Peptides against a protein of PDB entry 5CWW. Designs and how they scored, part 10

Target 1, 194 residues: chain A of PDB entry 5CWW
Amino acid sequence: VPKLQGPFDFDLNPEDEQDDEVELKDIYVIGEKPRVADLMRGEEEELEMMKEDQHNGLSLNIICLLSTSGQVKICLDIDGVEAQWLPPRSKNKRLFAPPPEPPSLLTFQTFDTLKPAEVTPDGWPMFSEDATSPYSFYVTHPAGITYISLTPWVFRLESELQSDSEAGTEFRIDLLAKGQGSERDRIFTQTRTQ

## One batch from the design tools (peptide; made by RFdiffusion4, then SolubleMPNN)

Design b2_p18_1_s3
Fold by OpenDDE base, seed 5:
Structure b2_p18_1_s3 (fold): chain B 194 residues (1-194), chain A 18 residues (1-18)
Amino acid sequence: as target 1 above (194 residues)
Amino acid sequence: SKRDKVLEALKKALAKKR
């Protein structure tokens, strides 16, 4: 099994290992927006511009995975890439910090962009960005183009992450997880001319 | 943290969906 050694060692959860037959073709990353608490260390002017932008993003990295069959997995980086500051070269004992555990990705949603009859051995689905929204993108395949938007759930999840109230959090998160999730629209279909 | 509680709730909710 060719492990796509991307710069991220994706320890896919062993339950997702049963889908190990899914050949990945592309990865699309939506970077986290800085948390308000991290911005309070910046200049006030940067804080105002970023406050307007902060209302419009998730404080978690989103990693989208695309298979040869046109399956999309939307994953969340829960552990965060904590910038492991290289410990300052203090001359004394290399305390072998255990190798940082690879960041655990949480699969939020999985869905198909192609019908079984549209899947071809030479078909290479690819991600492309939407210049109008950081949380929307396209999956392009010879059979067609699918628009995807994460906006239906991203803002609700961020609201829970920033909420000072624990009341009803479990209920709202359960609704979020059980909901329709991402918007998905086929915007173009290649008609096979016989 | 409150954030950790939200993330744990999300993990549990997604595990129930499978």
Scores: peptide ipSAE 0.605, ipTM 0.947, DockQ to the pose 0.651
Fold by OpenDDE base, seed 1:
Structure b2_p18_1_s3 (fold): chain B 194 residues (1-194), chain A 18 residues (1-18)
Amino acid sequence: as target 1 above (194 residues)
Amino acid sequence: SKRDKVLEALKKALAKKR
């Protein structure tokens, strides 16, 4: 039986605890691409097909959270949600394995897709995929559509995760964290015909 | 692991951004 994974604990700094009142409406998950090391356990033929795709993904799950107000929170699953199967009911040793600690989500970026004047009580923003890229998506709201792309940082982060060199990693990661992060563009705005 | 070091560096960097 698959174990339900969740709730996710947000490794929120106490200053962000004020954001805990954010009513979430939608979740968009970008699954991790398999790591080269994990592929080495498979058949060589699967490795060749995945080599082309491996350069184009993050070896971490990305969890995007969308609030009623159109706030997007981009989170990284840094602990890695391994598919936890309920241990087979072996009759005798209920080794109370402590419940696995809920995966900690690291908030990479938070931003708004709506202006305050566009936020309505009945407005429900939703995620939708971009068929052209697994790391791009849309936030659709009655007020408009916002395109979001994670590509500006995803590939750089993966490059660091796969790097053989530890030299300068801290500096490059600091630059990545302080950078503009995700691309965001309002591609459509609903004109209220008065 | 190297991966763990990157993730720790990222965690620290993001904590400084806030």
Scores: peptide ipSAE 0.604, ipTM 0.948, DockQ to the pose 0.699
Fold by OpenDDE base, seed 3:
Structure b2_p18_1_s3 (fold): chain B 194 residues (1-194), chain A 18 residues (1-18)
Amino acid sequence: as target 1 above (194 residues)
Amino acid sequence: SKRDKVLEALKKALAKKR
């Protein structure tokens, strides 16, 4: 029986203690695609179909966090959530193995989807999926709708994770981290009828 | 692993952006 993992106490690294208690309202998770190295342990026939799938995803879980103010935080699960199985029902009071350390999330990018004047105490933003792409989604709020795409960096990061060459990796990763990151487009704005 | 080196480089690069 799979063990229910959670609640994950995400120790958000305390150095992101900007004093403002960011109240979270929603979470959107993009599951990892199987790693090529993990697929190579299977039968040869699955290898050809999997090569086409290798170009279409990240071998890391992505966790998107949404605050009441419309701030989005894009996080990467670097350690990976290992599937924990419930220990077999051996009756022996084996000492509770210390709870596994919660997975460390790496913050890749933080950005706002709302203008300061659009933030209201009664307004709550929500995530919604894009049926056309697993790496695109929407943030909906009474003030408007924002389209977000992770595609500008996800495929480049996966290419580095799957590369056989270490040449230039540090430079390309530095450019990726310092870049604009995710695409953001406000596709709808609610006109306040005065 | 090579993967671990990429992830460490990413951690280091993001820490410098803060």
Scores: peptide ipSAE 0.605, ipTM 0.947, DockQ to the pose 0.668
Fold by OpenDDE base, seed 2:
Order: sequence, then C-alpha cells, then structure tokens
Structure b2_p18_1_s3 (fold): chain B 194 residues (1-194), chain A 18 residues (1-18)
Amino acid sequence: as target 1 above (194 residues)
Amino acid sequence: SKRDKVLEALKKALAKKR
C-alpha cells in the first residue's frame, strides 16, 4: 500500500514563521526529471544523446505555493520523494522506525505577483501551466496575469547537481542563491475603467 | 555524496540570504 506523503515541513526560518498565517490558495508542482546517472547504467551510446537532454530539467521536485495575497514561494524538495511503502505487517517487534521526517521543502525564492493595492479579499490567484516550457507558468488574478520562469536558475542548479567536480561548487551555489532567481513579468494588467 | 554536498551548500547559501 503506498504511504501518503506529506505534510511537507517548510524549512522556514523561525522569522518567516512569524509571517502571518499565509493563507495558501494554490499549489503548482514541477516534477523532477530523472537523474542521468540513474538512466545511464544501461547502454553507453545512449549516454551522449541524453547529455544533450540533461539540460532539460531539474532532478528535484519544485513546489510552488501561492497565497491569497499573490505571494509565490518557490520550494525545492531536497530530500526526494521516495516511494514509501507501508512496512509489511510482520508479526515481530515494532521497531518503530521513527516516522520518516516529513520531506523538508527548501524555500528558494519568495516574491509577490500583486501590488498591495491589487490585493482583494475576494481575489483568487491561481497557477496555470505554460504549454511551451515545463519550468514556466502563470499566476492569474483578477488584477492581472504574471508570467514566471524558473529557467534562469534551474539549469545552473542541475549542472551543479550533475557535476563530478567539487571545485568552485560552493561559490557557484552562493551566486545562484544570491542571484535574481526566477524571471517575473506582468504580461497583463486589468485596467479599471474608472 | 556530491549531490548532498551541493544541496547542503544551497541550504546554507539561502539561509544567509534571509
């Protein structure tokens, strides 16, 4: 029997836990791409073709969270979703394996898609996919539509995850974390006809 | 693993940004 995965613990800094109970409205999940090293235990010749495809995704799940205020949190599943099976009902001693710690989500980036004046109590922001890119999506709200792309950092992060070299990794990761992160563009704004 | 080191580095880097 598959074990239900969740709840996710947010590795939120205790200072971010003081952020007022952010009412979540929507969740958008970008599933991980398989690690090439796990695929390559087969035929060497497929290795070269898959190297070109290595640039096509992140070997981590991405969890995007959207609040009622239009705040987006981009989170990474760093623990990986392992298929957890209920232990076989063997009669012998309940080694209470400590309940697997809920998968910790690492918050990569947080940003707003709405201006304070655009936030309404009846506003319902929602995610929608971009059919042209698995790492791009839209946030739709009555006030407007925001395009978001994770591509500026996703491929760089994957390159580090796949690299055999430890040289400069810490520096490059620090630059990646401090960078602008995701692309964000308001593509439509609802003009209030006064 | 190398992967784990990258993830730990990322966690530390993001913690410094907050």
Scores: peptide ipSAE 0.604, ipTM 0.948, DockQ to the pose 0.705

Design b2_p18_1_s4
Fold by OpenDDE base, seed 3:
Structure b2_p18_1_s4 (fold): chain B 194 residues (1-194), chain A 18 residues (1-18)
Amino acid sequence: as target 1 above (194 residues)
Amino acid sequence: SKRDKVLEALKKALKKKR
C-alpha cells in the first residue's frame, strides 16, 4: 500500500528568509520525470517509450512559489521524493522510522513578474499551465500575463545529471547557476484606460 | 553517486551566487 506522503514540510532553508515576509499566494509543481536508471527495473517496452519523453524532462521536482508582489521563486527538490511504502503490518516492530526528513528545497532562481507600479494590495497573481510544454507556464495578474520557460536550463541540468563523465561538470554547473536562468516574456499588459 | 556530486556542485554554485 503506498504511504500517503504529506504534508511535505518544505524546510525552506530559513536562512533565505530575508526579513521581507514574502506572502506566498500560489505554488506550481513540475513533477520529476523518471530516471532511466530507475526504469531499468521495469519492462523494457515501457522503458523505450519513457526514454523519448525523458530527453525533455528533469529528474528532479521543481517547485515554483509565487508571492503577492508577483515574485517567482524557482526551487529544486534535490533530495527527491522517495516512494515510501507503508511498512508491512507485521504486528510487533513498529520501527517508527523517523518521519522522512522534509525534502530540502534548493532555490535556483528568484525574479519579479510585475513592475513596482503594477503591484496592488488586492492583486492576486496566479500560475497557469502551458499545455504546450511541461516546463513552461504563465503568471497571470490583473496588470498583465508573463510567460516563463525553464527549458533553457532544465535540459542542461538533466544532461549533467545523466552524464557518464564528471569532466567539466563543476564548471558547467557553475555556468548554469550563474546564467540568465529562466526565460521571461510579458505577453500581455493591461492598458489602464484612464 | 555521480548524481550526488552534480547536486552538491549545484548547491555550492548557488550558494556562491547569494
Scores: peptide ipSAE 0.606, ipTM 0.947, DockQ to the pose 0.644
Fold by OpenDDE base, seed 2:
Structure b2_p18_1_s4 (fold): chain B 194 residues (1-194), chain A 18 residues (1-18)
Amino acid sequence: as target 1 above (194 residues)
Amino acid sequence: SKRDKVLEALKKALKKKR
């Protein structure tokens, strides 16, 4: 019987524990794509089709968190969702497996979608999907709509995750982490008719 | 694994950005 996983305790890094004061309004999850190496156990023909698909996703879950203030956190599930099976009812050793360590989310990027003057107590920012891209989405708020795309870094990160070469990996990852990160564009702003 | 090394490098890089 599959064990229901959850609640996910976000072990936010102790430095992100200072964000315990951030009231979350919404969560948007981009599910991981299967790793090509895991699919290589299949027929050679599936391998060629999936080589083209290697550029189509990240082999990590992405968890986007949205606060009341319109702050977005882009987090990576680095531990992966391991299928937890109920331990077989073998009689005697209740080895309490230590409670599964809550999945460690790695905060990749944090940014605001609202200006301070746009933040209202009654504001309810929400995520919405982009039907044209699995790695793009919108943040909607009464003050405006912000387009977000993860594509600038997702494919580069996946390339490193799939690379057999260790040469230059640390350098490329450092550049990726320090880079501009996600694309953000305010596509609509509600003009207050004065 | 290679994957684990990439993830550790990423963790380290992001900690330096903060």
Scores: peptide ipSAE 0.605, ipTM 0.947, DockQ to the pose 0.685
Fold by OpenDDE base, seed 1:
Structure b2_p18_1_s4 (fold): chain B 194 residues (1-194), chain A 18 residues (1-18)
Amino acid sequence: as target 1 above (194 residues)
Amino acid sequence: SKRDKVLEALKKALKKKR
């Protein structure tokens, strides 16, 4: 039986205790691309097909959270949600391994997709996928549609995760974290008919 | 692992940004 994954513990900075008041409306999950080491367990043919796709994927799950106000949080599953199978009911009192701690989500970026004047109590923002890119998506709200792309940083982060060189990693990661982050473009705005 | 070091560096970097 697959274990239900969640709840996710947000390793929110204690200063972001105000984040607990954020009413979530939608969640969008971008599954991790298989790691090269995990691919080595597959057939060589499956390895070749996945090698082409590997160069463009992140070996971490991304969890996007959307609030009622149109706030997006981009979170990384850094602990890796290992497919936790319920341990087979083997009668042997194997030490109850404490249920593995829920994966800690690392908030990479937070941003708004709506202006304060566009936020409505009845507004339901929703995620939708971009069929052209696994790391791009839309936030749809009655006020408008925002395109979001994670591609500007995903590739760089994966390059660091796969790098054989530890030299300068901290510096490059600091630059990545402080950078512009995700691309955002308002592709549609609903004109309020007066 | 090297991966763990990158993730720890990322965690530290993001904590400094907030």
Scores: peptide ipSAE 0.606, ipTM 0.947, DockQ to the pose 0.693
Fold by OpenDDE base, seed 5:
Structure b2_p18_1_s4 (fold): chain B 194 residues (1-194), chain A 18 residues (1-18)
Amino acid sequence: as target 1 above (194 residues)
Amino acid sequence: SKRDKVLEALKKALKKKR
C-alpha cells in the first residue's frame, strides 16, 4: 500500500528562520520528468514519445510556495520523494527503521509579485497553471496578475544533471545560481478606480 | 554520483548568494 507522503515538514534551514513568519497561502508543484535511465526499463514505444517530452523537463520536483504578501519561493526537491511503501505487517521484527528524514527542499529563488502598497489582509494570492507550458504559471491577486516562467534556468540545470562531463560544472552552476533566475512579468494591474 | 556532485555544487552556490 503506498504511504501518503505529507505533510512535508519544510525544514527551512535555520538561517531562513530569521525571515518573519511567512504565512503560506498556496503551493504549486511541478513534478519531475522521469530520467532517461529510469524510462529505458520500460517499453521502447512509450520511450520514443516520452523522449520528445524528456528533452524539455527537469529530473527534480519543483515546489513553489506563495505567501499572503505575494512572495514566491521556488524550491527544489534534491533528495527525491522516494515512494515509501508501508512495511509488510511481518509479525515479529519491528525493525524500527528510523523514520526517513523528511525530504530537504533547496530554495533556488525568492521574489515578490506584489508591491508593498498592493498587499491587503483580504487579498489572497493564488497559483494557476499555464496550459501551454509545464514550467510557466501565474500568480493571481486582486491587485494584478503576474506571469512566471522557470524556463531560463530549468533546461540549463537539467543539462548539468545529465552531463557526462564534470569539467566547468562548478563554474556553470555558480553562474546559474547568481543569475536572474525565473522570468517575471506583470501582465495585468487592477487600476484602483476611486 | 555525477548528479550528486552537481547538486552539492548547487547547494554551495546558493549558500554563497544569501
Scores: peptide ipSAE 0.606, ipTM 0.947, DockQ to the pose 0.659

Design b2_p18_2_s3
Fold by OpenDDE base, seed 5:
Structure b2_p18_2_s3 (fold): chain B 194 residues (1-194), chain A 18 residues (1-18)
Amino acid sequence: as target 1 above (194 residues)
Amino acid sequence: MTLAEKLAALVKKRKAER
């Protein structure tokens, strides 16, 4: 039987974000690039086609959270959250292991998709995928639609994760962390016809 | 720890697991 997971701890939340007051409305998960070499032991031809696509993704899960206010939080799964199963009833002897530390999500970026005047209690913002890129998506709200792309930083982070050299890694990571982060573009705004 | 420090620690951890 699958085990319900959570709560998750959020690392590096802004001190001013009372996370307890943020009503979440939607979640969007971008899975890590498949380790095809581990999954496809025996299908070499499909492995070659998938290797070209494997160069184009992050080796971490990305978890995007969307609040009622249209705030997006982008988190990285640094611990590698795995599916957990309830232990068989006969193995009740592990009741003395300290509870595993809750898995941590690293808050990479937080930003708004709505202006304060666009925020409504019933707004129901939602994520939707971009069919053209796994690292791009939309936030839809009655006030408008915002395009979001993680591409400005995802590939740079993966390059550091996959690099054989430590030379300049700290500097490049500092630039990545201080950079503009994700691209945001309001592609549609609902004109309130008075 | 800053975001940069945590990302650097992550990169270091992932390299050590290879």
Scores: peptide ipSAE 0.567, ipTM 0.946, DockQ to the pose 0.754
Fold by OpenDDE base, seed 2:
Structure b2_p18_2_s3 (fold): chain B 194 residues (1-194), chain A 18 residues (1-18)
Amino acid sequence: as target 1 above (194 residues)
Amino acid sequence: MTLAEKLAALVKKRKAER
């Protein structure tokens, strides 16, 4: 039987965003890139071709959260959350192991997809995938549609995660963290017919 | 810790696991 996972702690959550006040409406998960070496144990030639595709995704899960207000929070799964199963009914409940610390999500970026005047109490923003890229998606709300792409930073972060050299890593990560982050474009706005 | 410091720690951790 699958185990329910959570709660998750949000690392680097803005102090002004009390998680208790954010009504979440949708979640979009971008799974980590499969370890090609683990899948292709025996086909050395296909391993080389898949290494040349520099467009290989991030080796971390990305969890995007969407609030009623159209706020998007992009989080990285640092701990590598795997599917958990209920332990077999072993009679020896070690009743005194402290609960494991909840897994932490690193808040990479937070931004709004709606203007304050577009936020409605009955608004139900939703995520939808981009068929052309696993690292791009849309936020749909009655007020409009926003395109979001993680591609500006995802591949740069993966390059650092995969690098054998420590030289300049801290500098490149500082540039990545201080950068614009995700691409965001309002591709459609619903005109209120007066 | 800043975002940069947390990401740097993550990169360091992942490199040490290899």
Scores: peptide ipSAE 0.567, ipTM 0.946, DockQ to the pose 0.790
Fold by OpenDDE base, seed 1:
Structure b2_p18_2_s3 (fold): chain B 194 residues (1-194), chain A 18 residues (1-18)
Amino acid sequence: as target 1 above (194 residues)
Amino acid sequence: MTLAEKLAALVKKRKAER
């Protein structure tokens, strides 16, 4: 039987963003790049084709959350959340293990895709994938379509995660965290025919 | 902690696990 996971703790949520007031409408998950060790359990021939793709992704899951208001929250899975199953009913392990701490998601970036005048209580924004990149996607709302790309920071973060040198890491991470973050472009706006 | 401090801690942790 699958185990229900959550609640998740959101690390570095802005104090002024009461998560309780944000009605979520959609979720978009970008899986981490496959680890070479996980691929070595498969056929060796598929390993060579996937080696080229392994250099082109982040070794962290990314969780994108979308609100009714068109707010996008980009979160990093820093704990490595995996699918869990209920333990078999073994009658004899009264291990009072304290409940594991809830997994934390690191809030990397939050931004709006809609103008205040475009927000409606019955609005239903949705994510859709970009077939050309796993790190690009669209937010579709009746008011318009917004293109989002994580590519400006994802590859730089992965380069730091894979670097053998600690020299300058803190400086480069500070620049990454203070940077513009994700690319955002409104590619379509619905013209209200009067 | 700032976002930068959390990311730096993550990078350090991941390097120590290799």
Scores: peptide ipSAE 0.565, ipTM 0.946, DockQ to the pose 0.766; fails the geometry check
Fold by OpenDDE base, seed 3:
Structure b2_p18_2_s3 (fold): chain B 194 residues (1-194), chain A 18 residues (1-18)
Amino acid sequence: as target 1 above (194 residues)
Amino acid sequence: MTLAEKLAALVKKRKAER
């Protein structure tokens, strides 16, 4: 039986985000790239060819959260949250393990997909996948559709995670954190027929 | 810690585990 996991702590959530007022409506998860070294245990020749594919994605899970207001929060799973299963019913009540510390998610970026005038109390924004890229998706709302791509930063972050050199890493990460994060494009806007 | 400092700490941790 799957174990319910959570709550999760959000690290670096802006203090100005009144989290208590943000009603979440949807969640979108981009799984980490498969650990090729673990899958290819015994095929040394194919491991060299897969290292050249700079496009293999991020070695972290990405969790995207969507509010009623069309706010998107991009979070990184830094702790490596794995699917947990309830242990088979062994009758031994281990009564006194302290609850494990809740896993932390790192807030990478927060942004709006709707203008203030497009936000409605009955609005129900939803995520949908892009069939052409694992790191791109859409936010659909009655007011319009927004395309989002994580590609501007995902591959740069992965390059730092996989680099054997520490030279310039701090500088490149500072540029990544302070730069424009995800690409956003409003591909459709619903014309209000008055 | 800033976002940059936390990402730098993560990168350092992941490199030390390899």
Scores: peptide ipSAE 0.564, ipTM 0.946, DockQ to the pose 0.758

Design b2_p18_2_s4
Fold by OpenDDE base, seed 1:
Structure b2_p18_2_s4 (fold): chain B 194 residues (1-194), chain A 18 residues (1-18)
Amino acid sequence: as target 1 above (194 residues)
Amino acid sequence: MTLAEKLAALVKARKAAR
C-alpha cells in the first residue's frame, strides 16, 4: 500500500498567496529521468542507446499544481521525495524519532492560464499530458485550452545539475531564474455566445 | 533567499553528492 505523503511545504511561495485559500483542482507530476545506469546492471549494449535518452530530462521530480482560478504552480522536488512504502510491521518502532521534517517543494514559477473574466466558481481546470513531450502539457478549462512547456528551462537546469564545473553556474542560474520560465500558449478560446 | 540562490544551492548540493 503506498504511504500517503504530505503535507508538503512550499519554499519561495509568493508572500501574497495565502496557499491555505487556494483551492487546488488538479496535480500533475513529471517524474525525474530514469537513472538508466542503476536499472541496466548487466546489459552493456542497451546502455549506450539509453545514454542518449538520459540527456532528455530533468534529474528532479516536477510537481505542477492547478487551482480553481487556473493558476499553475510549478514546483521542484528538491528533497527527492521517493515513493515511500509502509514499512513492514517491524516491531522496533523507535518511538522517539523526531517527526521527519516535511518535504519541501521549491516553487519555481507561478502563472495564470485564465483571465480574471474567465474564472468561474464552478470552473474545473484539468491537466492533460502531451504525448510528444514529457515536459509539455495542457490545461483544459471551459473557457479555453492552454499549452504549457517546461522545455525552455528544464534542459538548462539539467545541464547545470550535470556539469562538472562550477564556472559560470551562478550566472547561468541567475539568468534562468530571471527568465520567462515556462512557455504558455492559449491554443483554444471558447467564444462566449452572448 | 531568492530563487536563483536556492537553485544555485541545489546545483551545488547535487554536485557534492556525486
Scores: peptide ipSAE 0.569, ipTM 0.947, DockQ to the pose 0.745
Fold by OpenDDE base, seed 3:
Structure b2_p18_2_s4 (fold): chain B 194 residues (1-194), chain A 18 residues (1-18)
Amino acid sequence: as target 1 above (194 residues)
Amino acid sequence: MTLAEKLAALVKARKAAR
């Protein structure tokens, strides 16, 4: 049986984001790329195929959150949260382990997919995957469909995580953090038939 | 800390763990 995880602490939430007022409707998780050490214990053939795909994904999990208002929050799992399972029903509840500190998520970017006039009380936006890339997805709402891509920053961040040198890292990370972040494109807008 | 400072600290910590 899977263990319920949470609460999660959000690191670098904007002070003005009363997150307590944001009703979440959906969650989209992009798993980290397999570690080379985990691949070396498996089939050598998979390691060769992954070397040819120069666009290896991020070595961190990405957690995307979607509100009723169409706000998307993109978070990085900095602690490496893994799926936890309830221990088998062995009677020895060690009653006194202090609760582990809640895992932290780093808020990378927050943005809206809907205009204020498109937000409805009964609106239910949802995530859906892009079959062409693990780092692209769609937000579907009755008012329209928005394409989102994390590719502008994900591969740059991974390059810094995998580099052997610290030279220029702080400068490149500062440019990444202050940049436009994720690509967003409204691919469909529902025409209000009056 | 800013986002840039936290990302830089993360990168440094990941490199030190290798």
Scores: peptide ipSAE 0.566, ipTM 0.947, DockQ to the pose 0.741; fails the geometry check
Fold by OpenDDE base, seed 5:
Structure b2_p18_2_s4 (fold): chain B 194 residues (1-194), chain A 18 residues (1-18)
Amino acid sequence: as target 1 above (194 residues)
Amino acid sequence: MTLAEKLAALVKARKAAR
């Protein structure tokens, strides 16, 4: 039986954003780039095709959270959250293992997709995928549709994760953290029929 | 810790695990 996971701790939430005040409406998960070399022991041709696709992804899961207000939170899975199963009914409950620390998510970026005047208490914003890129998606709300792309930073972060050189890593990470982050563009706005 | 410090720690930890 699958184990229910959570709660998750959110690292670097703004002090003013108590998670208790944010009603979440949707979650969008971008899975980590598969380690094809570990999965495809013996299929060299499929391994080569998948290696080209592999150069284009992050070796971390990304978790996007969407609130009723149209706020998007981009989180990185730094602990590598795996699917958990209920332990078999073995009588040896080691009653004395400290509870494992809850997995943490690193908040990379938070931003709004709606203007304050577009926010409604009954609003139901939703994520939808972009079929052309795993690192791009849409937020759909009755007020409009917003395109989001993580591509401005994802590939730079992966380059640092895969680099053998420590030279300049701290400087490049500082630039990445202080950068504009994700691309955001309102592609559709619902005209209020006056 | 800042976002930059946490990301730097992540990069360091991932490199040490190789």
Scores: peptide ipSAE 0.567, ipTM 0.947, DockQ to the pose 0.756
Fold by OpenDDE base, seed 4:
Structure b2_p18_2_s4 (fold): chain B 194 residues (1-194), chain A 18 residues (1-18)
Amino acid sequence: as target 1 above (194 residues)
Amino acid sequence: MTLAEKLAALVKARKAAR
């Protein structure tokens, strides 16, 4: 039986965004790229093809959250939240394990896809995938469609995660964190029928 | 902590785990 996961704590959530005020409407998860080393524990021959694939992704899960207001929150799963199945009823009530600290998501970026005038109480924005890239997606709302791409930072972050050298990492990470972050483009706007 | 500091810590932790 799948275990319900959550609540999640949001690390670096903007202070002004009390989580209590954000009505979430959709969630989009970009799974971590499988570590080739973890996959290769059984099959040596696919190593070369998977090495090319090693360069194409982030070794972290990304969790995108979408509010009724069209706010997108891009979070990194730093704790490695795995799909939990309810353990088989092992009778050992570890009665005294402190409740596991709720898994934390690192808020990488928060941004709006809607203008204030486009926000409606009954608005239901939704995520949809981009078939051309696992790190790009759309937010669809009655007011318009916004393209989002994580590519400006994802590969840079992965490069740092996979680097053997610490030289310049802090500087590059600082540039990444202070950068524009995700690409955002309003590709469609609903014309107000006068 | 800033985002940069958290990311740097993450990178460090991931490198140490390899």
Scores: peptide ipSAE 0.570, ipTM 0.947, DockQ to the pose 0.757

